# Ledger of designs, part 75: peptides against a protein of PDB entry 6O8C

Target 1, 262 residues: chain A of PDB entry 6O8C
Amino acid sequence: VGLRYEKISLPKIHPRYDLDGDASMAKAVTGVVCYACRTASTLLLYQELMRKGVRWLVELVKDDYNETVHKKTEVVITLDFCIRNIEKTVKVYEKLMKVNLEAAELGEISDIHTKLLRLSSSQGTIESSLQDISSRLSPGGLLADTWAHQEGTHPRDRNVEKLQVLLNCITEIYYQFKKDKAERRLAYNEEQIHKFDKQKLYYHATKAMSHFSEECVRKYEAFKDKSEEWMRKMLHLRKQLLSLTNQCFDIEEEVSKYQDYT

## One batch from the design tools (peptide; made by RFdiffusion4, then SolubleMPNN)

Design b2_p15_8_s1 (from b2_p15_8, 10 letters changed)
Fold by OpenDDE base, seed 3:
Order: sequence, then C-alpha cells, then structure tokens
Structure b2_p15_8_s1 (fold): chain B 262 residues (1-262), chain A 15 residues (1-15)
Amino acid sequence: as target 1 above (262 residues)
Amino acid sequence: SWMKELEEKNKDVID
C-alpha cells in the first residue's frame, strides 16, 4: 500500500573552488531537486486520488447501511404480522379448549408464540448495532472522513510550485557553472560571483530538500498511515453490516417455519 | 556573516 519512492540526498558539496567539480556538483544537485519536484507531484496526486476513493467508499458503505436497515424493517414487519396472527389463533383455541376441544394444538401454538416473541426481542440488538454504525458514519463520528481533508498535502499548499521555484534558481546557477567551466579560468570578480552562487546553490538545495522532507514526505506518510487505519475500520464495519444482514435473513427463515400456523 | 546575509535574502523564496 502506498507509493514507493527512492530516498534522495544531496551530493557532497566541497568548499574548494573547482570549476569542473562545481559544475558536476551543480548538475547532480539539479537532478536531485528535480526528482524531489516530480516526487512531490506524484505524492500529491496519490493523495488526491485517495481522497476521492475515500469519499466513494463512504457513500458505498452508507448505501450498504441503508439496505441493511431496509431488510431489518422488512423482517420486523413480517415478524410482527406473524405474531399477531398467532395471537389470534391462540385466542380461538383458548375458546375451543373451554369446550374440551383441541387442547394439544393449543400447547403447540403457544410454544410457537413464545419463540416468535424471542425472535422479536432480538430485533432490539440489531437495531442497537445499526444505530452504533450510523453514529460512527455520521459527521463527527469515528469513521468520518474529515481526516482525509486535514492530513497530508493539498494543492493549496503549493508545495510543487515552491519546489519548482527553487529548482529554477538552482538550474540557473548550474547553467552558469557550465559556462564558467568552459572558461577554465575566471577573473577575480567573476570568481567571487561564482563562489557566492555556489553558496546560493547550497542554500536553495538545502531549502528544497528540507521542504520536500518536512512538508511533502512526512505529511504524505502521515496521510498514508491514517488512510490505512481508516480503511481497516471501514472493512470491519462492512463485515458488521453483512453480519446484521445475515441475522435478518436467519430470522426471516425461522419465521417462515411458523407461517403455516398463521 | 556574509552567509547569514545570503540566507536572509533567499529565505522568502518558498514562503
């Protein structure tokens, strides 16, 4: 789960003035920061796609919940109807028993009535479970997707753009160092400029890598971890819904056994 | 130091 990326580090920057070495170093730095820019963009894209996926999954689970509620309601209606019919039957047989008729059948019907009432009582547990699931999915609930909007990096952070600015500065210095290398020897003033640019290069590169690590990679990893945790919980919730649905079917099947008596 | 001056000049590049 998650994107794989290579750990990158800046090349060693030597303080010695060396036109050939400085050009090579600048090239390497440009490459590293370029990779950071691309990686940051990829990490951002991944997170945006995951956010869409999270929203989709929430809606899917809500649909599953509604279906389960519907099934539960259906079973409750059926069960209540069956109970009412059995109660009517019991009353009829009680009247008949007063005239010494059908005593054995009355006992059987009464037992069925008792069983149906037990099934009816189990509906309360299912209802409670559904309410719990509803509360978890509700705004502010434990399975709310608010974290997806808070964690990680966002387009509004403009991390890629910020890194790109630094990359542009670094690239300009690299191109200048290529020119300096071609000159083989610089005048004193040009040499001083080269040295200053080398320091600027170092600063920009360090800033870019720090920003990449702290604002892109770290936040991405936090988002990834949170998403994995949330996904596990959502999977468990779906299993719970399935279990509740199966319980409803089991009750319905049991009730069907007694329909011949109603 | 001159290095600190450079840092200050470039600090706002990504801010």
Scores: peptide ipSAE 0.018, ipTM 0.501, DockQ to the pose 0.057
Fold by OpenDDE base, seed 2:
Structure b2_p15_8_s1 (fold): chain B 262 residues (1-262), chain A 15 residues (1-15)
Amino acid sequence: as target 1 above (262 residues)
Amino acid sequence: SWMKELEEKNKDVID
């Protein structure tokens, strides 16, 4: 689950010249953009942590895969050995039957041989599944983690720094508006400067919010969605590996039942 | 015209 954040918007900016209102508005704008800056930083941090988690999970699943492959190999060796021994036994009994020996025992051994061959055939399915999993985990595969490096925001984007620059500009205007408010009335020239600064504040704020929305929030949401999807698939894959491992254990157990005949 | 000038000045602030 991704981080939740409060949706923010700029306060209404009144076009009318009002020293008290403008100071209040500027304060509010400063607060909003400040929040955006902090939020952007938090979102970035989250993504970086998630990237680390993704890498960790990939390695974990690769380890699981290797363990499964190892177990499968072990079972194949054991099963093949058992089959070879049973085949030798069958040959011996076939020779003995020519001399009126018990046919019932040969029948039982032959049945065991047939069962073992069926188990051996099932190994092919396990192998194919493992190959599929390997392909999915391989570079360029469906579960490759390349997306984690591409999606979302990165420190190199310098989004927080860019927002901070705009925040500084806005804050400067805010402090000037506080001073203007304290004067109660401005001379004509100072009034014109105030009006101009109000426009600057508007543009800085709008730019900040646009940047925040488009370059921070939107990309974060895309990253979040992709990560959730990928995570679900990876967890499923891990379960599949465990299932395959269990199948190997089951086969091994079945083979052990026939060891007395080998 | 002054608004356009202001827009141009602000265009590179983030970049």
Scores: peptide ipSAE 0.017, ipTM 0.493, DockQ to the pose 0.057; fails the geometry check
Fold by OpenDDE base, seed 4:
Structure b2_p15_8_s1 (fold): chain B 262 residues (1-262), chain A 15 residues (1-15)
Amino acid sequence: as target 1 above (262 residues)
Amino acid sequence: SWMKELEEKNKDVID
């Protein structure tokens, strides 16, 4: 899960003045920082897509929750109705039993009553589970998605733009170094400018790599880790909801078996 | 769109 990227590092910058070497080095630096820009963009895009996915999943799970609650409510009503009817029947048969009539039927009805009461108790457990799930999904709950808006990198950070500015500076120096290389030899003043530009290139490159690592990669990794953990929990919760729904259906099915007695 | 343009420009530089 997540985007894979290659670890990038700046090439070794030799302090020695060498037009050929400096041009080659500048080219390599340009490539590295260019890669950083593209990677930063990709990482940002990934996070934005994940945020959308998170929101989507939250809504999906909320819908599942509501459906489960609805089903549970339906079953509770049905079950309560059935219990009341069976209790009335039990009372009738108890009166008959006093006259030694319908003893076998009374036993059967009483057994059904006991089973229904157990089912009713199970509904209490389901209710408790639903309440727990609700609390987890609620704002401030363990499955809140607030992290998705806080963690990671955002378009507003303008990380890609910042890196691009540095890349532009580096690229400009690289092109100058290509020209310098073509001249084979530079006058003293031009040589000094070349040396200064080399220092600037190093500065820009270092700044770019630092920004990339600290503001892009690190934050992305943090976002990724949180997203993976959250996703796992959400998927598990969804499974729990499905299980609860199935339990409701099972209870409903069992109650339906006793409809002849209600 | 601007990002794509930048990527294209950057690709040309690396090549």
Scores: peptide ipSAE 0.022, ipTM 0.603, DockQ to the pose 0.024
Fold by OpenDDE base, seed 1:
Structure b2_p15_8_s1 (fold): chain B 262 residues (1-262), chain A 15 residues (1-15)
Amino acid sequence: as target 1 above (262 residues)
Amino acid sequence: SWMKELEEKNKDVID
């Protein structure tokens, strides 16, 4: 889970004035910051896609929940109907026993009634479980997706654009250093400009890398961790729903065995 | 179905 990226660092910037070395250094810095820009963009895209996925999964689980509730309701109706019919039968046999001594048959029907009542009692447990799931999925619940909007980076942060501006400044200096290198030797004024540009390059590069690490990577990692945790919980919840559904089917099957007695 | 049959046969007892 999550995107893999390479940890990057700036090359060493030597204070010594060296046209060849400075051009090479500037090229390397440009490459690193360029990578940071691309990576920041990719990380942002991943998070946006994950947010969409989170919303999708929430809806899917809600659908699963509704289906389970529906099935549970059907089983309750069927079970209650069966219980009512058996109770009528019990009353009939109780009256008949006073006249015809139908004790054995009454015992069998009473046992069925007892079993059905036990099945009915189990519905309470299913209901409580469904209520718990509902509470977890509700706004403000333990499985709320509010974190997806809060954690991570967003397009509105303009991180990629900010990095791109810095990259443009660095690239401009790099191209100038290529020209300086080609001259082999600079006049005094041009040499001073070169030295100042080198300081600017360092400043821009440091700012870019700090922004990348603190505002892009760190926030992405926080988002990733939260998403993984939340996803595991959601998948577990889906399994719980499936279990509850299966319990409903099991009850329905048991009830069907007694339908012939109604 | 069997319950209905039983009810039919024993109406006097049920009442």
Scores: peptide ipSAE 0.000, ipTM 0.309, DockQ to the pose 0.002

Design b2_p15_8_s2 (from b2_p15_8, 9 letters changed)
Fold by OpenDDE base, seed 3:
Structure b2_p15_8_s2 (fold): chain B 262 residues (1-262), chain A 15 residues (1-15)
Amino acid sequence: as target 1 above (262 residues)
Amino acid sequence: SWMEELEKKNEDVID
């Protein structure tokens, strides 16, 4: 799960003035920071796609919840209807028993009535479970997707753009160092400029790598971890919904056994 | 120092 990326580090920057070495170093730095820019963009894209996926999954689970609620309601209605019919039957047989008729059948019907009432009592547990699930999915609930909007990196952070600015500065210095290398020897003033640019290159590169690590990679990893945790919880919740649905079917099946008596 | 000045300038680039 998640994107794989290579761990990158800046090349060693030697303080010695060396036109050939400095050009080579600058090239390497440019490559590393370029990779950081691309990686940051990829990590951002991944997170944006995941956010869409999270929203989609939330809606899917809400639909599953509604279906389960509907099924539960159906079973409750059926069960209540069956109970009412059995109660009517019991009353009829009680009247008949007073005239010494159908006493054995009354006992059987009364037992069925008792069983149905037990089934009815189990509906309370299902209802409680559904309410719990609803609360978890509700705004502010434990399975709310607010974290997806808070964690990680966002387009509004402009991390890629910031890195690109630094990359542009680095690239410009690299191109100058290529020219300097071609000159083989620089005048004193040009040499001083080269040395200053080398320092600028170092600062830009260091800043880019720090920004990449702290604002892109670290936040991405936090987002990834949070998403994995949330996904596990959502999977568990879906299993719970399925279990509740199956319980409703089981009750319905049990009730169907007694429909011949109603 | 001149290095500190450069550091400040570089900070302004990404802020």
Scores: peptide ipSAE 0.018, ipTM 0.513, DockQ to the pose 0.056
Fold by OpenDDE base, seed 1:
Structure b2_p15_8_s2 (fold): chain B 262 residues (1-262), chain A 15 residues (1-15)
Amino acid sequence: as target 1 above (262 residues)
Amino acid sequence: SWMEELEKKNEDVID
């Protein structure tokens, strides 16, 4: 889970004035910061896609929940109907027993009644579980997706654009250093400009890397970790819903065995 | 249906 990226660092910037070395260094710095820009963009895209996925999964699980609730409701209705019919039968047999001594038949029907009541009692457990799930999925619940909007980086942060501005400045200096290298030797004024530009390059590069690490990578990692945790919980909840659904089917099957007695 | 039969039997016994 998550995007893989390479940890990057700036090359060493030597203070010595060297036209060949400075051009090579500037080229390397440009490459690193360029990579940072692309990576930041990719990380942002991933997070945006994940946010969409989170919303989708929430809706899917809500649908599963509603389906389970519907099934549970159907089973309750069927079970209650069966219980009422059996109770009527018990009353009839009780009256008949007073006259014809049908004790054996009454015992069998009473046993069925007892079993049905036990099944009915189990519905309470299912209901409590469904209520728990509902509470977890509700706004402010343990499985709320508010974190997806809070954690990570967002397009409005303009991180990629900020990095791109710094990259442009660095690239401009690199091209100048390439020209300086071609001259082999600079006049005094041009040499001083070169030295100042080297300091600017260092400043821009450091700023870019700090921004990348602190505002892009760190926040992405936090988002990733939170998303993984949340996803595991959601998948577990979905399995729980399936289990509850199966319990409803099991009860329905048991009730069907007694429908012939109603 | 079987319950209806039982109800019928019950009526016959009570009468």
Scores: peptide ipSAE 0.000, ipTM 0.295, DockQ to the pose 0.002; fails the geometry check
Fold by OpenDDE base, seed 4:
Order: C-alpha cells, then structure tokens, then sequence
Structure b2_p15_8_s2 (fold): chain B 262 residues (1-262), chain A 15 residues (1-15)
C-alpha cells in the first residue's frame, strides 16, 4: 500500500576537469533532481488525498456509530416494554395459582421472562462496547485522526518549490556546461568559472537530495506507516459496529416472537 | 584566497 518510488542517488562526481564528463555529469544530476521534484510532488499529492480519505472514513464510521446507537436505543425501549408486560402477566398468574387455578402457562411465561432478561443483559454488553468505541473515536482517543494533519509533508512546507529552486540552479549550470563542452577548450578564467560552477552544482545537488530524503521521503514514509495502521484499526472498528448492529437486529427479531404474550 | 580554497575542494573526490 502506498506510492512506490525509485531510490535515487547522485552520480559520482569526478574532481578532474573534463568538459565532456562534466556536461554528462551535470545532465545526470539534473535528471536525478528533476525526478526528486516530481516524486516529492507526487508524494505530497498522495498524502493530501489520503487526508481526505481519512476524513471521509471518520465521518462514515461516525455515521455507523450513530446508527448503531439509535438501533440499540430502539431495541432497549422495546425490550423494556416487553419485560414490563411479561412481569405483569407473571404476577397475574401467580395470584391465580394461589387460588388453585390451573397455571400451566406460568412456566412458559416465566421462561419468556428469563429469556428477555438475558437479552436485556446482552444490551448491557452492547452498551459497553459502544462506549469503548466512542472513547476510541473521541478526541485524544486511540483512533483520533489528528495524526493525519500532523504527520507527513504539507503544501505549506513548500518542499517542491524549494527543490525546484535548486533544480533551476543546477539546470543553469548544466546548460553552461553544454556550452563549455561545445567550446572544446576554455580560457583560464572560464576554466576557473567552470570549476566553481561544478562545485556549486555539487552543493545544490547535495542539498536537494538531502532535503528530498529527510523532508520528503522520510516524512512520507512515517505518514504512510501511521496511515496503514490507523486504517486497519478503523476498518476493524467499523466491522465491530456492524456486528453490534446485527446483534441488535437479532434481539429485535427474538423479542418479536414474544409479542403475542404482551 | 577563497578561490584557491574552492579550487582545492574541487580536487577532492566528491562522492
């Protein structure tokens, strides 16, 4: 999961003054840093899209949670009503038994009462589970999405722009080296300028690669790792919510079987 | 001079 990128490195830079070699080297460096710029941009875009996805998923799970809570509440009301009615019935039958009336149905009604109480107890477990889920989704909880806004690279960091500036400097030197190559031989002063530019190119390139690695790639990887972990947990939580909802439906269905007695 | 220093640095292997 995540974007794949190629590991890039700067070509070896020879200290020897060589117009052909230096032009070739500069071209290669330009290519590498250009790739870094594009990659940084792509990595940034990916993270921005993931942040949108995270927000979407959070809202989705919150909706699932609310629906589950609503369903649970509905079932609780139904259960409570049914239990109250059954309890009244039990009391009536108990009185009838005291008068030596046949109470063959008392056992059945009592059994239903016991079953309903068990169902009510299961609602307590569901409530506890919902509370746990709520705590995990709450601010500061284990599934809070604050990391998505903190981790990784952001447009405000202007990493791509910074790399682009360095690329521009490198490109200018490369074009000069192409010209130098075409001259085949440089005067002493021009040769010295060439050597200085070669050093500048190296510094720009090194700075670009360092920035790319430390500020773009590293942060992206950290974001990716956190996102994968978080997504896995969120999906699991969503499944838990669905399970709880299904349990509520199952309880409702079971209670419906006893409505004839209420 | 600073130019001489730069020239010297250019003589070093850059990896």
Amino acid sequence: as target 1 above (262 residues)
Amino acid sequence: SWMEELEKKNEDVID
Scores: peptide ipSAE 0.018, ipTM 0.474, DockQ to the pose 0.310
Fold by OpenDDE base, seed 5:
Structure b2_p15_8_s2 (fold): chain B 262 residues (1-262), chain A 15 residues (1-15)
Amino acid sequence: as target 1 above (262 residues)
Amino acid sequence: SWMEELEKKNEDVID
């Protein structure tokens, strides 16, 4: 799960002045930092795509929630109507019972009334569950997507651009070292410049790798972990919504058995 | 899942 990238490290930078070695080292460093730039860009893209996916999933779950609420409301209306009709019927049969008529029917209707009242009580539990789900999905709730905007790396961080600047500096030094190598021997002043540039190369390379590791890779991994956890919770929530929907259908089916009495 | 699909697409970009 997640993007696979290779763990990279800088080559050893020897303090010894060596035109051939320094050119080779600079080439290797350029390659490593170039890879870091590309990887950072890819990691950023992944996170941006995941953020889009998170938003999409939130909308989907909200739709599921609304459908469940709608179904629940429909069932409540039907159930209440059925209860009212049964109560009217009970009153009629009670009057008839005064003359010793329809005793068996009254018992059956009374039993149905009791069953309907039990179903009505279960609706309260469903409502409570829906309210809990709504609370969890609300802003500031446990399943809010705020983390997706806070965690990881963002385009506004300009990490890729920062790494690119460092890569440009490193590349410039590499090309100079390639020229120095071609000269085979440098004058004293040029040799000193080469040594200073080597120090600059080390500085830029170290800065690039630190930035890549701490600001790109580490934050990406944190984002990935949080996204996986959040996704698991969201999938569980969807299952809960489905369960509630099924309960509503079950109640509706049960009520339909008594429609002949209403 | 959509997440798995995104991961697959991203892997293709790296290759």
Scores: peptide ipSAE 0.013, ipTM 0.473, DockQ to the pose 0.011

Design b2_p15_8_s3 (from b2_p15_8, 8 letters changed)
Fold by OpenDDE base, seed 4:
Structure b2_p15_8_s3 (fold): chain B 262 residues (1-262), chain A 15 residues (1-15)
Amino acid sequence: as target 1 above (262 residues)
Amino acid sequence: SWMEKLEKENEDIID
């Protein structure tokens, strides 16, 4: 997902002095650079919106993480309580067996104890997974959002403004070329000015296109690529958190089945 | 003339 933009190129500039051709060329150049300005603005806006989205998503995932940790902690407390109670019961029944009292339930209780211990072991895995997620979300981690602030274009770069200045210069020359065209013929001095303006127009246009390509488009594409990669990883991480939460609920449900024995 | 030189330079830039 990203903004689609059309590849723009400058029209061919003919070296020949031609008032009609030069006016037409200047018009086309003006259009191209105008498009570049608008596109640069749109690309910048997109990036700013994406940065907001990134921040939002980070907070959302952090909240999910905290909820998962909380749930895990709750389950651990419950599980530990159940384990302690079952262990006490096991000890009582073991004593009863030593005095040859019927302990038909000892096997069942022992099985429950074993199951609870397995559940406890699974909690260790969940903890490890949560720690991994935490490390990835931490500053300097693999899912840190620092890239969003560094990559791409920023309002402070003033790329749109710079392009606008160049566009203004080009537009002025275009308007002059329209006037020149209307005159049909220029005096020698005016002709020379026209030629110089044509050179200036070319210079400004080239500078604009270079700036657009190198400082706007290229950086945008880099931002886009990083954002897509990061977003994919974040969504995957969120799914992992959900899975861990569900595992905690499953454990809680299973433990609840044994509470009557405790 | 200086103008001719500029014209030549202009041609070189446009080409």
Scores: peptide ipSAE 0.021, ipTM 0.458, DockQ to the pose 0.251
Fold by OpenDDE base, seed 3:
Structure b2_p15_8_s3 (fold): chain B 262 residues (1-262), chain A 15 residues (1-15)
Amino acid sequence: as target 1 above (262 residues)
Amino acid sequence: SWMEKLEKENEDIID
């Protein structure tokens, strides 16, 4: 999973002075560093999109959480109301039993009361689970999205711009080497300049590739790995919320069976 | 997956 990019490497740079070979080498180096610039831009764009997606998903999950809390609250209110009504009914039957024997009905109502109290106790576990989820989503929690702002590359790093500057320097040397090739033979001073430019080209190319590898690719891979891990955890959390919601519905359904007695 | 969709979207933006 992740953006696929080709592994790039610099061509071999021969120390030998060769106008044809140097022009060809410079062309190849220009191509490689150009690819690095484009790839760095693509990797940056991917990360920025992922950051937007992460923020969106966090808000979505928060909404799901709030809905679950609302449903839980509704069920608690309904259940408490039902319990209070059953308790009143029990008291009435207890009074009636003193005057007229209705023991069988009282027993049934008392059993319902006991069942409702058990359902009420289960709400505590749902509440604890919701609190755990809330803590994980809170600032500083295990599912906080702070990593998305810290990991990877950012526009402020100006990695693409830095690579572009190096590419410009390399391209300039390439064009000069193309001209040098056309001359077939250079004067001594021009030959020395060519040799120095070849060293500069090597320096810029090496710097570009190191920057690309260490500051772009490596950080991107770290971001990708962290995002995948975080996403798995968020998906699991959503499943937990769904489970809690379903538990609330199950309780509500069970309570509805006893509403005729309230 | 959500991530795969985002990757595809990114590819579409680059193309």
Scores: peptide ipSAE 0.009, ipTM 0.458, DockQ to the pose 0.010
Fold by OpenDDE base, seed 5:
Structure b2_p15_8_s3 (fold): chain B 262 residues (1-262), chain A 15 residues (1-15)
Amino acid sequence: as target 1 above (262 residues)
Amino acid sequence: SWMEKLEKENEDIID
């Protein structure tokens, strides 16, 4: 789960003036920061794809919820109808008992009525559970997807672009150091410029790596962790919905046994 | 239906 990337670090930048060493160092730095840029882009893409996946899963779970609610409603209607019919039957038999008729049948029907009332009470529990699930999925609920829009890195942060700018600066210095190396010896003024550029390279490189680590990698890891946690909770919720649906089917099956009395 | 049968058989008691 998640993207794997290599841990990268900057090469040691020696303070000593060395045209060969400086060119080699600059090349290595360029490579490292280039990798950081590519990695940052990949991490961003991953997060964007995950956000799409999160939205998709939310819609899927909402559909599951609606189906469960629909089934529950159907069962309630059927159950209520059955209860009303049984109650009418009970009244009829009670009248017949006044003339000492149908005593055995009345007992059976009364038992059925009691069972149906128990089933009706269980519907209340299902309703409560559905309401809880609805509240969790609602905006501001515990399973809201607002975190997906807050955590991690976003295109609007322009992290890849910022790193690219730094990479461009570093690359420019590297190319200059390549030229300096080819000269084998620099005049005093050019040597001083080289030394200043080396300081700039260090500055840009450290800025790039800090930005990559703190604004890209760290935030990505946080996003990844939250996404995994949220996903686990959502899958659990789907299982709960399935359980509720099955309970509705069980009740419906039980009610069907008594429909012949209607 | 079962209920209709019961009502028919015991109309004098139900009324």
Scores: peptide ipSAE 0.000, ipTM 0.273, DockQ to the pose 0.002
Fold by OpenDDE base, seed 1:
Parts: C-alpha cells; structure tokens; sequence
Structure b2_p15_8_s3 (fold): chain B 262 residues (1-262), chain A 15 residues (1-15)
C-alpha cells in the first residue's frame, strides 16, 4: 500500500567559482527539484484517490451492516413465531395428558421449545455485536474517517505550486549559467552577478527540498500509515459482519428443522 | 485504480 518514490537529495554545491562546474551543478539541482515537484503532485493525487476510496468503503460497509441487520430482524421474527406456536402446542398436550404416548410427545416438544429458547438467547449476542459495529461506524466512533480530512496534504495547501515557483527561479539561474559557460570567461561585473546567483540558487534549492520533505513527504507518510491502519480495521469489521450473517443463516436453518411442529 | 484495488480486496473477504 502506498506510492513508491525515490529518496532525493541535493547535489553538493561547491563554493568555488567554476563556470563549467556551476552549470553542471545547476542542471543537477534543477533536475532534483523538478522531480520533487512531480513527486509532490503524485503524492497529492494518491491521497485524494485514497480519500475517495475511504468514502466509498464506508458506504459499502454501512450497506453490509444494514443487510445484516435486516437478516437478523427476519430471523428474530421467524424464531418468535416458532416459539409461540410450540408454546401453544405444549399447552394443548399438557391439558390432554391422557395417554403415555402423549406424554412422550410432550417431552419431545418441550425439548424443541428449550432449543428454540436457546437460539433466541443467542440473538442477544448478535444484537450486542451489531450495536458495537454501529457504534464504531458512527460519527466519533473508532472507525470514523475524520483522519482522512486531517492527515496528509491537500490541494489547498498549494505545495506543488510553491515548489514550482522555486523551480522556476532555479531554472532561470541554470539557463544563465549555461550562457555563462558558453562565454568561457566573464567580465568582472558578470562574474559578481554569477556568484550572487549561485547563492540564490542554493537558497531556493534548500527551501524547495525542505518544503518537499516536511510538507509533502512527511505528511504523506503519516496519511499512508493512518490509512493502512484504518483499512485493516474496516476489512476486519466486514469479516465480522459476514460472520454475524452466517450465524443468522445457521439459526434460520435450525428453526426450519422444526417447521412440522409450527 | 485504488478503487479497483479496494474492490478486489473486498472480494477476497467474502470468499
């Protein structure tokens, strides 16, 4: 899970005045900061897609929950109906109790009644589990998706645009250094401008890399970690819902065995 | 897409 990116660092910037070396260095810096811009954009896109995925998954799990609740309700109604019918039958046999055969039949029906009551009691556990799941999915619950809005980077942060501005400044200096290199030797004034621009290049580059690392990469990694944790919990919850659904089906199947008595 | 990946993961849960 998550996007893979290469760890980048600025090339060493030598203080020595060297037209060939400075042009090469400036080219390398431009490349690194350009990569940072593209990577920042990609990381932002990933997070936006993940936010959409989170919202989608929440709705999916809510649908699963509703289906499970519906099935549970259906089983409860069926079970209650069966219990009522068996209780009526028990009362009839208790009134008659005239023949040994009737007594034996009463015993069998009473056993069925006991089994049905046990099944009914198990519904309480299912209900408790569903309530727990509902609580976790509710606003402020353990599976709330508020983190998706808080963590990471957002388009409104304008990180890519900020990096692009710095890249433009760096690129301008790089092109000037290419021209300077072509001149082979600069006049005194142009040499002083070159040295000054080299300092500006360093400033812009370091600012870009700091911004990239602190405001893009770090926040992305935090978002990624939170998303992975949350996703695992959500998937586990879906498995729990499936288990509860299966329990409902098992109860329904067991009740169906006693249909002849209801 | 990431959505497709999530859908695939969900399918694995119900198997």
Amino acid sequence: as target 1 above (262 residues)
Amino acid sequence: SWMEKLEKENEDIID
Scores: peptide ipSAE 0.010, ipTM 0.426, DockQ to the pose 0.007

